# Ledger of designs, part 330: peptides against a protein of PDB entry 6TME

Target 1, 324 residues: chain A of PDB entry 6TME
Amino acid sequence: NRLKRAYIALQAWKKAFYSDPFNTAANWVGPDVCSYKGVFCAPALDDPSVLVVAGIDLNHADIAGYLPPELGLLTDVALFHVNSNRFCGVIPKSLSKLTLMYEFDVSNNRFVGPFPTVALSWPSLKFLDIRYNDFEGKLPPEIFDKDLDAIFLNNNRFESTIPETIGKSTASVVTFAHNKFSGCIPKTIGQMKNLNEIVFIGNNLSGCLPNEIGSLNNVTVFDASSNGFVGSLPSTLSGLANVEQMDFSYNKFTGFVTDNICKLPKLSNFTFSYNFFNGEAQSCVPGSSQEKQFDDTSNCLQNRPNQKSAKECLPVVSRPVDCS
Target 2, 324 residues: chain A of PDB entry 6TME as posed
Amino acid sequence: NRLKRAYIALQAWKKAFYSDPFNTAANWVGPDVCSYKGVFCAPALDDPSVLVVAGIDLNHADIFGYLPPELGLLTDVALFHVNSNRFCGVIPKSLSKLTLMYEFDVSNNRFVGPFPTVALSWPSLKFLDIRYNDFEGKLPPEIFDKDLDAIFLNNNRFESTIPETIGKSTASVVTFAHNKFSGCIPKTIGQMKNLNEIVFIGNNLSGCLPNEIGSLNNVTVFDASSNGFVGSLPSTLSGLANVEQMDFSYNKFTGFVTDNICKLPKLSNFTFSYNFFNGEAQSCVPGSSQEKQFDDTSNCLQNRPNQKSAKECLPVVSRPVDCS

## One batch from the design tools (peptide; made by RFdiffusion4, then SolubleMPNN)

Design b2_p30_5_s1 (from b2_p30_5, 14 letters changed)
Fold by OpenDDE base, seed 4:
Structure b2_p30_5_s1 (fold): chain B 324 residues (1-324), chain A 30 residues (1-30)
Amino acid sequence: as target 1 above (324 residues)
Amino acid sequence: DSILEALDKKYEITDPEAHLAEILAELRAE
């Protein structure tokens, strides 16, 4: 039966533990898997008279080990949360059998290898969190074809460009931060109709910001700090009617920071420090508003404190990148 | 980073059993 398969899977997993400092799996004994700590049973969706393992939550258990292929026997699992452990190795392809997977959180572990493509096989997946691991290689374009609500990719070893399919994503939150992504932000980004929060911090992204960013009407957080972006800020950023937190710091931006950006109606924090901006509107000056916070530190602004020297500014400001 | 920490808190699940019930309800509705 289904619980027997779950028993086989969970016992195989227990054997795959190298360390269980909180003795989380101490009660993982016997066929009554529904009594196991971190294991949650519910009536099966296809037969309410049958009890099945529907969820696993081992968050913050500090368990060292790996995920054995026998986990593929947990075919009724919709929630799989094992964050803040010390699991290593790769995500088993056998997890493709978990067709009810709704939330998959393996964040803050020691997983390695390429993007776990098994996540693409789950038709009902809404939440994918693989942040704070050692996943590497290219991000598959197909990830943004999924009807996901949340995608957390930050603090990994992903490289190459951001797929143009990003515009197809239905996610409200996407994190790319602290990877090795390169190239430009795709122009298709403006098509992310449900996007609220996007974070690009600490990558190797470059080029001009696409004008299409201004089409992100629902975005509340836009952080593109610590990259290699060049050119002026798009004038279309005036369209970000709901943006609250915006950060363009630690880039190579030039030009003038306009009133249209700094007077955005919901803007509470705008950081554009550590660039090569050579002018700003009065509305962008730190302290000009009680409701908004600005940081213009380390630019090429005149009559402002803590700016770059003329020697540092002149070579860059005199050769602005034309993004038109 | 402060923004990443804020996001972590925002999307933290504190009651896995209750959350699972919600997930299963959504799956039944599909």
Scores: peptide ipSAE 0.684, ipTM 0.963, DockQ to the pose 0.916
Fold by OpenDDE base, seed 1:
Structure b2_p30_5_s1 (fold): chain B 324 residues (1-324), chain A 30 residues (1-30)
Amino acid sequence: as target 1 above (324 residues)
Amino acid sequence: DSILEALDKKYEITDPEAHLAEILAELRAE
């Protein structure tokens, strides 16, 4: 039966623990898996008279170990949360059998290898959190073809370009931060109809910001700091009617920070420090508003404190990148 | 980064059992 399979899986997993400092699996004894700490049972979707393991939550258990292939026997699991542990290795391909997977959170672990493509096999997946691991390589374009609500990829070792399929994503939140992504932000980004928060912090992204960013009407957080972006800020950023937090700091932007950007109606924080901006509207000046916070530090602005020297500015400002 | 921490907090699930119930309800509706 299903609970017997779950028992086999969970016992295999317990055996795969190298350390369980909080003795989380201490009660993982016997066939009554529904009593196991962190294991949640519910009536099966296909047969309400059958009790199945529907969820696993071992968050913050500090467990060291790996995910054995026997976890594929947990075919009824819709919620799999094991964040803030010390699990290592790869995500087993056998998890493809978990066709009800809805939320998969393995964040803050020690997983390695390429993007866990098994996640692409889950038809009902809405929440994918693989942040704070050691996943590497290319991000499969297919991730954005899925009807996901949230995609957390930050603090990994992903490289290559951001797939153009990003525009197909239905996610409200996507984090790319602290990886090794390179290239330009795809122009298709403006098609992310449900996007609320997007974070590109600390990558190797470059080129001009696409004008299509201005089409992100629902975005409240846009952070592209600590990259290699060049050129001027797109004038279309004036279209970010709901942006509250915007950060372009630590890039190579040039040009003028316009009034239309700084007067965005919902803007709370706008950081454009550590660039090569050579001008800003009065509305962008820190302290100019009580409702908005600005940071213009370390640019090429005249008559502002803490700016770059002429020696640093001239070589860059004199060679503006044409993004048109 | 403060923004990442804020996002972590925003999307933190504190009651897995209750959340699971919501998930299962959603899956049933599909």
Scores: peptide ipSAE 0.688, ipTM 0.964, DockQ to the pose 0.962; fails the geometry check
Fold by OpenDDE base, seed 2:
Structure b2_p30_5_s1 (fold): chain B 324 residues (1-324), chain A 30 residues (1-30)
Amino acid sequence: as target 1 above (324 residues)
Amino acid sequence: DSILEALDKKYEITDPEAHLAEILAELRAE
């Protein structure tokens, strides 16, 4: 009996709670699991006459505890949302049995260990949110081979380089922000055909930006701030016909910020502050447009306020990195 | 960060039961 298995799983989970400040699991008593708070039942996909647990939503419950292996008995779950809790430990490998998993959100918890590779086993997964945890180590390249719509990785402890398989991703949104990623952005990034939003904020990324970024015609948000990028901005950025929010601040960029970037048709905000740019087009000057916001603070620009000193600029500007 | 907060808001699910129904419909179509 599928509901009996669900009962076993949910009772095991209740026992794994160290603290339930809102008494979320107070009604988790008895065999009628479909009445449990945060548990949602639906007709089974393989047999509409059978009622099964199809979804779990315990978002914002502030529950402290861990995920026991018995959760693998919830084989009919397609939606698993447990964000904004205090769950710790690792994601159980037994969750591989949840072959209908469609959305997995464990964000804003205290999970540790390597990337939860069990997520790679789910054939129907579209939404993966593991942000605001303590996951560490390398990002498996296989994550981008999956037909995902959204991948949230920000605010973890991931290291190593961004896999070149990123170009295979079908995701519309990917966040890398606030990790320890290093190396260059792969040139394959331009092959992300469905990409709308990508965020690299606050990593250890370096090197030149690949020209292939300009192929991201559908991107609306591109944030590469707070890294170690060098060289000039690619001229191919003029191809970002739909970009609205663009941020290159807090890097080591040099060269000239051109009209073809600042005049992008959908551009609303362009921040390139805290770099070593030595020139900008008039269209890039803050206040030059009513429709666009620019920030050129702390560069090496002439005749602009709040710029770096000549002493700070000269060593960098005189030795520009050639990205050719 | 402002952009991360905006993304959090954009992709927030407020009605899990309704959203589940949509998911199940998609799964049936596969």
Scores: peptide ipSAE 0.687, ipTM 0.964, DockQ to the pose 0.967
Fold by OpenDDE base, seed 3:
Structure b2_p30_5_s1 (fold): chain B 324 residues (1-324), chain A 30 residues (1-30)
Amino acid sequence: as target 1 above (324 residues)
Amino acid sequence: DSILEALDKKYEITDPEAHLAEILAELRAE
């Protein structure tokens, strides 16, 4: 039966533990898997009279080990949360049998290898969190074709460009931060109709910001700091009617920071420090507003403190990149 | 990073059993 399969899977997993410092799996004994700590049972969707393992939550258990292929026997699992452990290895392909997978959180572990493409096989997946691991290689463009609500990719070893399919994403939150992504932000980004938070921090992204960013009228957080972006800020950023947190710091931006950006109605924090901006509107000056916080440190602004030297500014400011 | 920490808090699941019930309800509605 289905619980017997779950028992086999869970016992195989227990055997795959190298260390269980909190003795989380101490009660993982016997056929009553529904009593196991971190294991949650529910009536099966296809037969309410049958009890099945529907969820796993081992968050913050500090368990060292790996995910054995026998986990593929947990065919009724819709929730799989094992963050903040020390699991290593790769995500088993056998998890493709978990066709009800809805939320998959393996964040803050020691997983390695390419993007876990098994995640693409889950038709009902809404939440994917693989952040704080050592996943590497290219991001498959198909990830954004899925009807996901949340995609957390930050703090990995992903490289290559951001797929143009990003515009097809239905996700409200996407994190790219602290990877090795390169190239430009795709112009299709403006088509992300449900986007609320997007974070690009600490990559190797470059080029001009696409004008289409201004179409993200639902975005509340836009952080593109610590990259290699050039040119002026798009005038279309005035369309970000709901942005609260915006960060363009630690780039190579030039030009003038306009009133239309700094007067955005929901803007709470706007950081554009450590660039090569040569002018800013009065509304952008730190301290000009009680409701908004600005940081213009280390630019090429006149009559402002903590700016770059003329020697540093002149060669960049005199050769502005035309993004038109 | 402060933004990443904020996101961690925002999307933290504190009651897995209750959350699972919601997930299963959504799956049943599909």
Scores: peptide ipSAE 0.683, ipTM 0.963, DockQ to the pose 0.969

Design b2_p30_5_s2 (from b2_p30_5, 15 letters changed)
Fold by OpenDDE base, seed 5:
Structure b2_p30_5_s2 (fold): chain B 324 residues (1-324), chain A 30 residues (1-30)
Amino acid sequence: as target 1 above (324 residues)
Amino acid sequence: SSILEKLDKEYTITDPEAHLAEILARLRAE
C-alpha cells in the first residue's frame, strides 16, 4: 500500500522534527496522510485509481529537524518544497527512489555536506533550489547535463571551478552567487541556449570574461559583480540584445567602457563601479540617459567624481591584462 | 542583493496544490 508507505515516511519525519513552532505537523496523526498539513495527494500517474502522496510543501514552517531516510518511501512525490525551515544534516540518498521528482526546493535551511548528488538521479527534475544552505565542495558537472529549468546554488559554500558542462544547461536561471567558486567562467557559457538570468555575485572567479558571453542573446540579467575578473570587457558584449541588468562592479576590470555596451537596446541598469576602467564613452556616463542607469563610481576615470586616486590606479592601469 | 531578492519573488510558489496539478499534468505528457 503506497499510502501506508507514505504514512511510515511521514511519521518518521515527524519524529525527526526537533521543533515545530507553528505546529505544522500537529495534525500528522493517523493513517489519513492526505489530510496532513503540507501533504498533497493525487491520483498516481501509473494508476489513476490509486491515491498517492504527490507533493510536500512545508515552506516557511520554520521547522527544525532533519530528513530521515524513510522519506525515500515517498516514491510518488513530484513536488518537494521545504524552504525556509531549519532542517539540518544531509539530503538522504534514499530520495533516489523518488523518481517523479520534478521540483526540489530545500532552500533556506541548514543542510550541509557535498552537493546532494541524489538530485542527479531524478530523471524528471526541472527545478532545483538548494540556495541558502551550507552545501560545500565541488559542483558536479553532471548537474548541467540535466534538463533543468532553474538551478539555484547561491549562498552556499561551494568551491572549485564552474564546470565546463555549463554550456549544456537548458536552465533559464542559474545562480552561483555567494559561494567560493574559483577559476574562469567557461567559454562554453555562450552555449546556454535558454539562459535568461545568471548571477555570479560574490565568488572568487577570476581571469578574463570569455567573449562567448556575447552569444547569450536571451540573457536579461548578467551579474558578475564582486569577483576577481580582469582585463577589458569583451567587445562581444554588444551582442547582448536583451540584457536589462548588467553588473560588473567590484572586480579588477580595466580598459574602456564602450558605447556598444552602454547603448545596448534593452539595458536598464549597468553597474561597472569599483574597477579600474580608465575610460568610458559618453553614453556610459551616469545621467547621460533617462532610460538607463549607470554607475561608474570608483574607477580610474578622468573628470568623474568619486574615482580612485592616481596612486591606486597607476599600477593597475599601466599594466592591463591582455585577454586577447 | 536586489537581483537575488527579485529572483526569490519571481520563483515563489504560492499555491502548491495548483502547482502540483500542473506538474503532474506535465509529467503525464512526458
Scores: peptide ipSAE 0.628, ipTM 0.951, DockQ to the pose 0.964
Fold by OpenDDE base, seed 1:
Structure b2_p30_5_s2 (fold): chain B 324 residues (1-324), chain A 30 residues (1-30)
Amino acid sequence: as target 1 above (324 residues)
Amino acid sequence: SSILEKLDKEYTITDPEAHLAEILARLRAE
């Protein structure tokens, strides 16, 4: 009976296809759903003698269409990957019935609407990828209360501030890039105990970087480029013992870039270009190390090439923001 | 941009069937 429900769901989905350029669903005929291309069956967790649809992978199928509510009948699906398609509309609330959802990847589609709150209903969710869509509005704070491993939110239309609950996140990777997030990075960020990679690129974030960033001992990638951050880099950044890639470019940072930052033991790339830094340690100078790459372009540094004019620098440098 | 591309590649599933098996094994262990 579960496969019958799956059949109904999959046939409804096929009908919801506007275009299937690779004829991915060409073999989606008949009750044998386990033979459908992109459909994967497995023994049910509650009854190993029952075969169920446990996974969907339609990645890179370039399918145009929408997700019909009948997909809620796929109650045994733990893996749902449909990235790199042209699906539009909203994520159906009926997917709340998919209580085994473990990985949900709808990235690189044309989904719209608010954050798909149905994702919050999945108790076992570990991987959430909704990047490269048109999701909008506020990010629900509850997303970071979930025991997720990965959260990809980049390239959407999300607005408002980053929730304070971010510190509760167990994710190793979180992307906020290319949204419309505003406000400050929450101080609670330092509590992200499993964080390896975090990307804030291309938002409207502002204020001072919280000192608590320095508590991110496991972070290997920290990219806060293309925002409106101000003030000096926190001295606590010296605590980023494992950071390899760090990018603060295209902000409004001021002050001095210190040795303690540029000599971080695992640092391979540090980009702080297009800011208003008025000094840097010798260890931060591009070419000063064979092991590290630096970019100090377009700052207010003296005796360095490709810097801003005094006219551009003076108004900002003379009015430093106190982040203390 | 470069970092985002790297992340895209890093988390790309190449064998959905094998990956599903791993997921199901984890779910069973919970």
Scores: peptide ipSAE 0.634, ipTM 0.952, DockQ to the pose 0.965
Fold by OpenDDE base, seed 4:
Structure b2_p30_5_s2 (fold): chain B 324 residues (1-324), chain A 30 residues (1-30)
Amino acid sequence: as target 1 above (324 residues)
Amino acid sequence: SSILEKLDKEYTITDPEAHLAEILARLRAE
């Protein structure tokens, strides 16, 4: 009996709660699991006459506890959302039995350990949100081999380089922000055919931006701020026909910011402050357009306010990194 | 970050039951 298995799982989970401030699990009593708060039942996909637990939503419940291995008994769950709680520990490997998993959101919790590789075992997964946790170590390259729509990894403790497999991703949104990623952005990034939004904020990324970024025709948001990127902006960025928000601030970029970038047709906000740019086109000057916002603060620009001193600029500008 | 906050709002589920129904419909179509 599927509901009996669900009962065992949910009771084990209730037992694993250390604190339930809103008494969310107060009604988690008895065999009628479909009446449990935050538990959603539906007809089974393989047998419409059978009612099964198909979804769990405990978002914003402020529950402290852990995920017990008995959760692997919830084999019919397609939606698992438990964000904004205080769950700790690791994601149980027993969740590999949840073969219908479609959306997995454990964001804003206290999970630790390596990347939850069990997520790679779910064949139908479209939405993966593990942001705002304490996951650490390397990002498995296989994550980008999956047919995901959204991948949220930001605000964790991930290290190492961005996998070259990123180009295989079908995701429209990917966040790497506020981790410890290092190395260069892979050249394969240009192959992300469905990409709309990508965020690299606040990592240890370095090197030159790959020219292949210009192939991201559908990207509307590209934020690479607060890293260690060097060299000039690729001329191929003129190919970003749909970019609306672009941020390269707080890096070590040099060279000239060209008209071809600042005149992008959909560009609404372009921030390139806190770099070492030594020139910009007139179209890049803040206030030059009513439709576009620019920030050129703290560069090495002549005849512009709030720029770095010559003493700060000369050592860097005189030794530009050649990205060719 | 402003952009991260925007992303948080954009992907927030407001009606889990309705959303689940949509997911299940997609799974049936696979």
Scores: peptide ipSAE 0.636, ipTM 0.953, DockQ to the pose 0.946
Fold by OpenDDE base, seed 3:
Structure b2_p30_5_s2 (fold): chain B 324 residues (1-324), chain A 30 residues (1-30)
Amino acid sequence: as target 1 above (324 residues)
Amino acid sequence: SSILEKLDKEYTITDPEAHLAEILARLRAE
């Protein structure tokens, strides 16, 4: 009686709604849960003759409420998408019973508390999206030990350092943006074998960029803007053969921006504005290419417009950080 | 930022039923 359990869970959830502006749950009446709006049934994996609730999609429903523990009764759910609502509270630990969880999207809600460690218990999880919430505390290192395809953590309240285990991640996309992460980017980052897109925007990260970034041959997007990075750009960045979008703006970088970086074969946009670079190759000059867009604003470059004053530059440029 | 907006669109599910079917097929293959 899996559908009976689902009925109990869904009715408990309906009771946990404070507001349903679009009347999404208006038809959530009676035992036929497979007819419920946003509820999707399929034959059970262990018994194709049994129909079960396999998916929930309540995206963009603007529902206010919380996730009750009875949701743990939805043991056959593989897809759980409830983004762009106003759900609050914490993710129930009872969801550990959902052993088929494959995609979990609770983004753009009002969830609070520490990282939902229940996500670590799902053996088949491939997609984790918890962005645009109020999750806080440390990121558990174990998240990167999982065989995930996508990890969205941006726009939360996470703090502490990025785990060294990041190099073990098989994810193609990882977002750290708009949190409170601190410390250096781990050198193990170069071991991320499937990485295509990584975003560090708007954290408290610092130190030198690790040389190992240059080993990320499949990266198309690398954005480390709005942090506290120092030193020169690693020469190994010339190895980013597939990078299209690269942003190092709003940091404390120094040194010379080289041809080897600006001439990357697939580079379409390279922003290194609002730093303390004291030189750039001709290939890095904005307007030098029709195919590439550059921004060198607010650096310490000579004979370029919109640069920092000598007074601002000299104290920093004269004391470059050695990243060797 | 623009990149975050792009990522929002890229991973949007438009057909949950079809997507679910694909997920279940993958799970069966495990």
Scores: peptide ipSAE 0.634, ipTM 0.952, DockQ to the pose 0.944

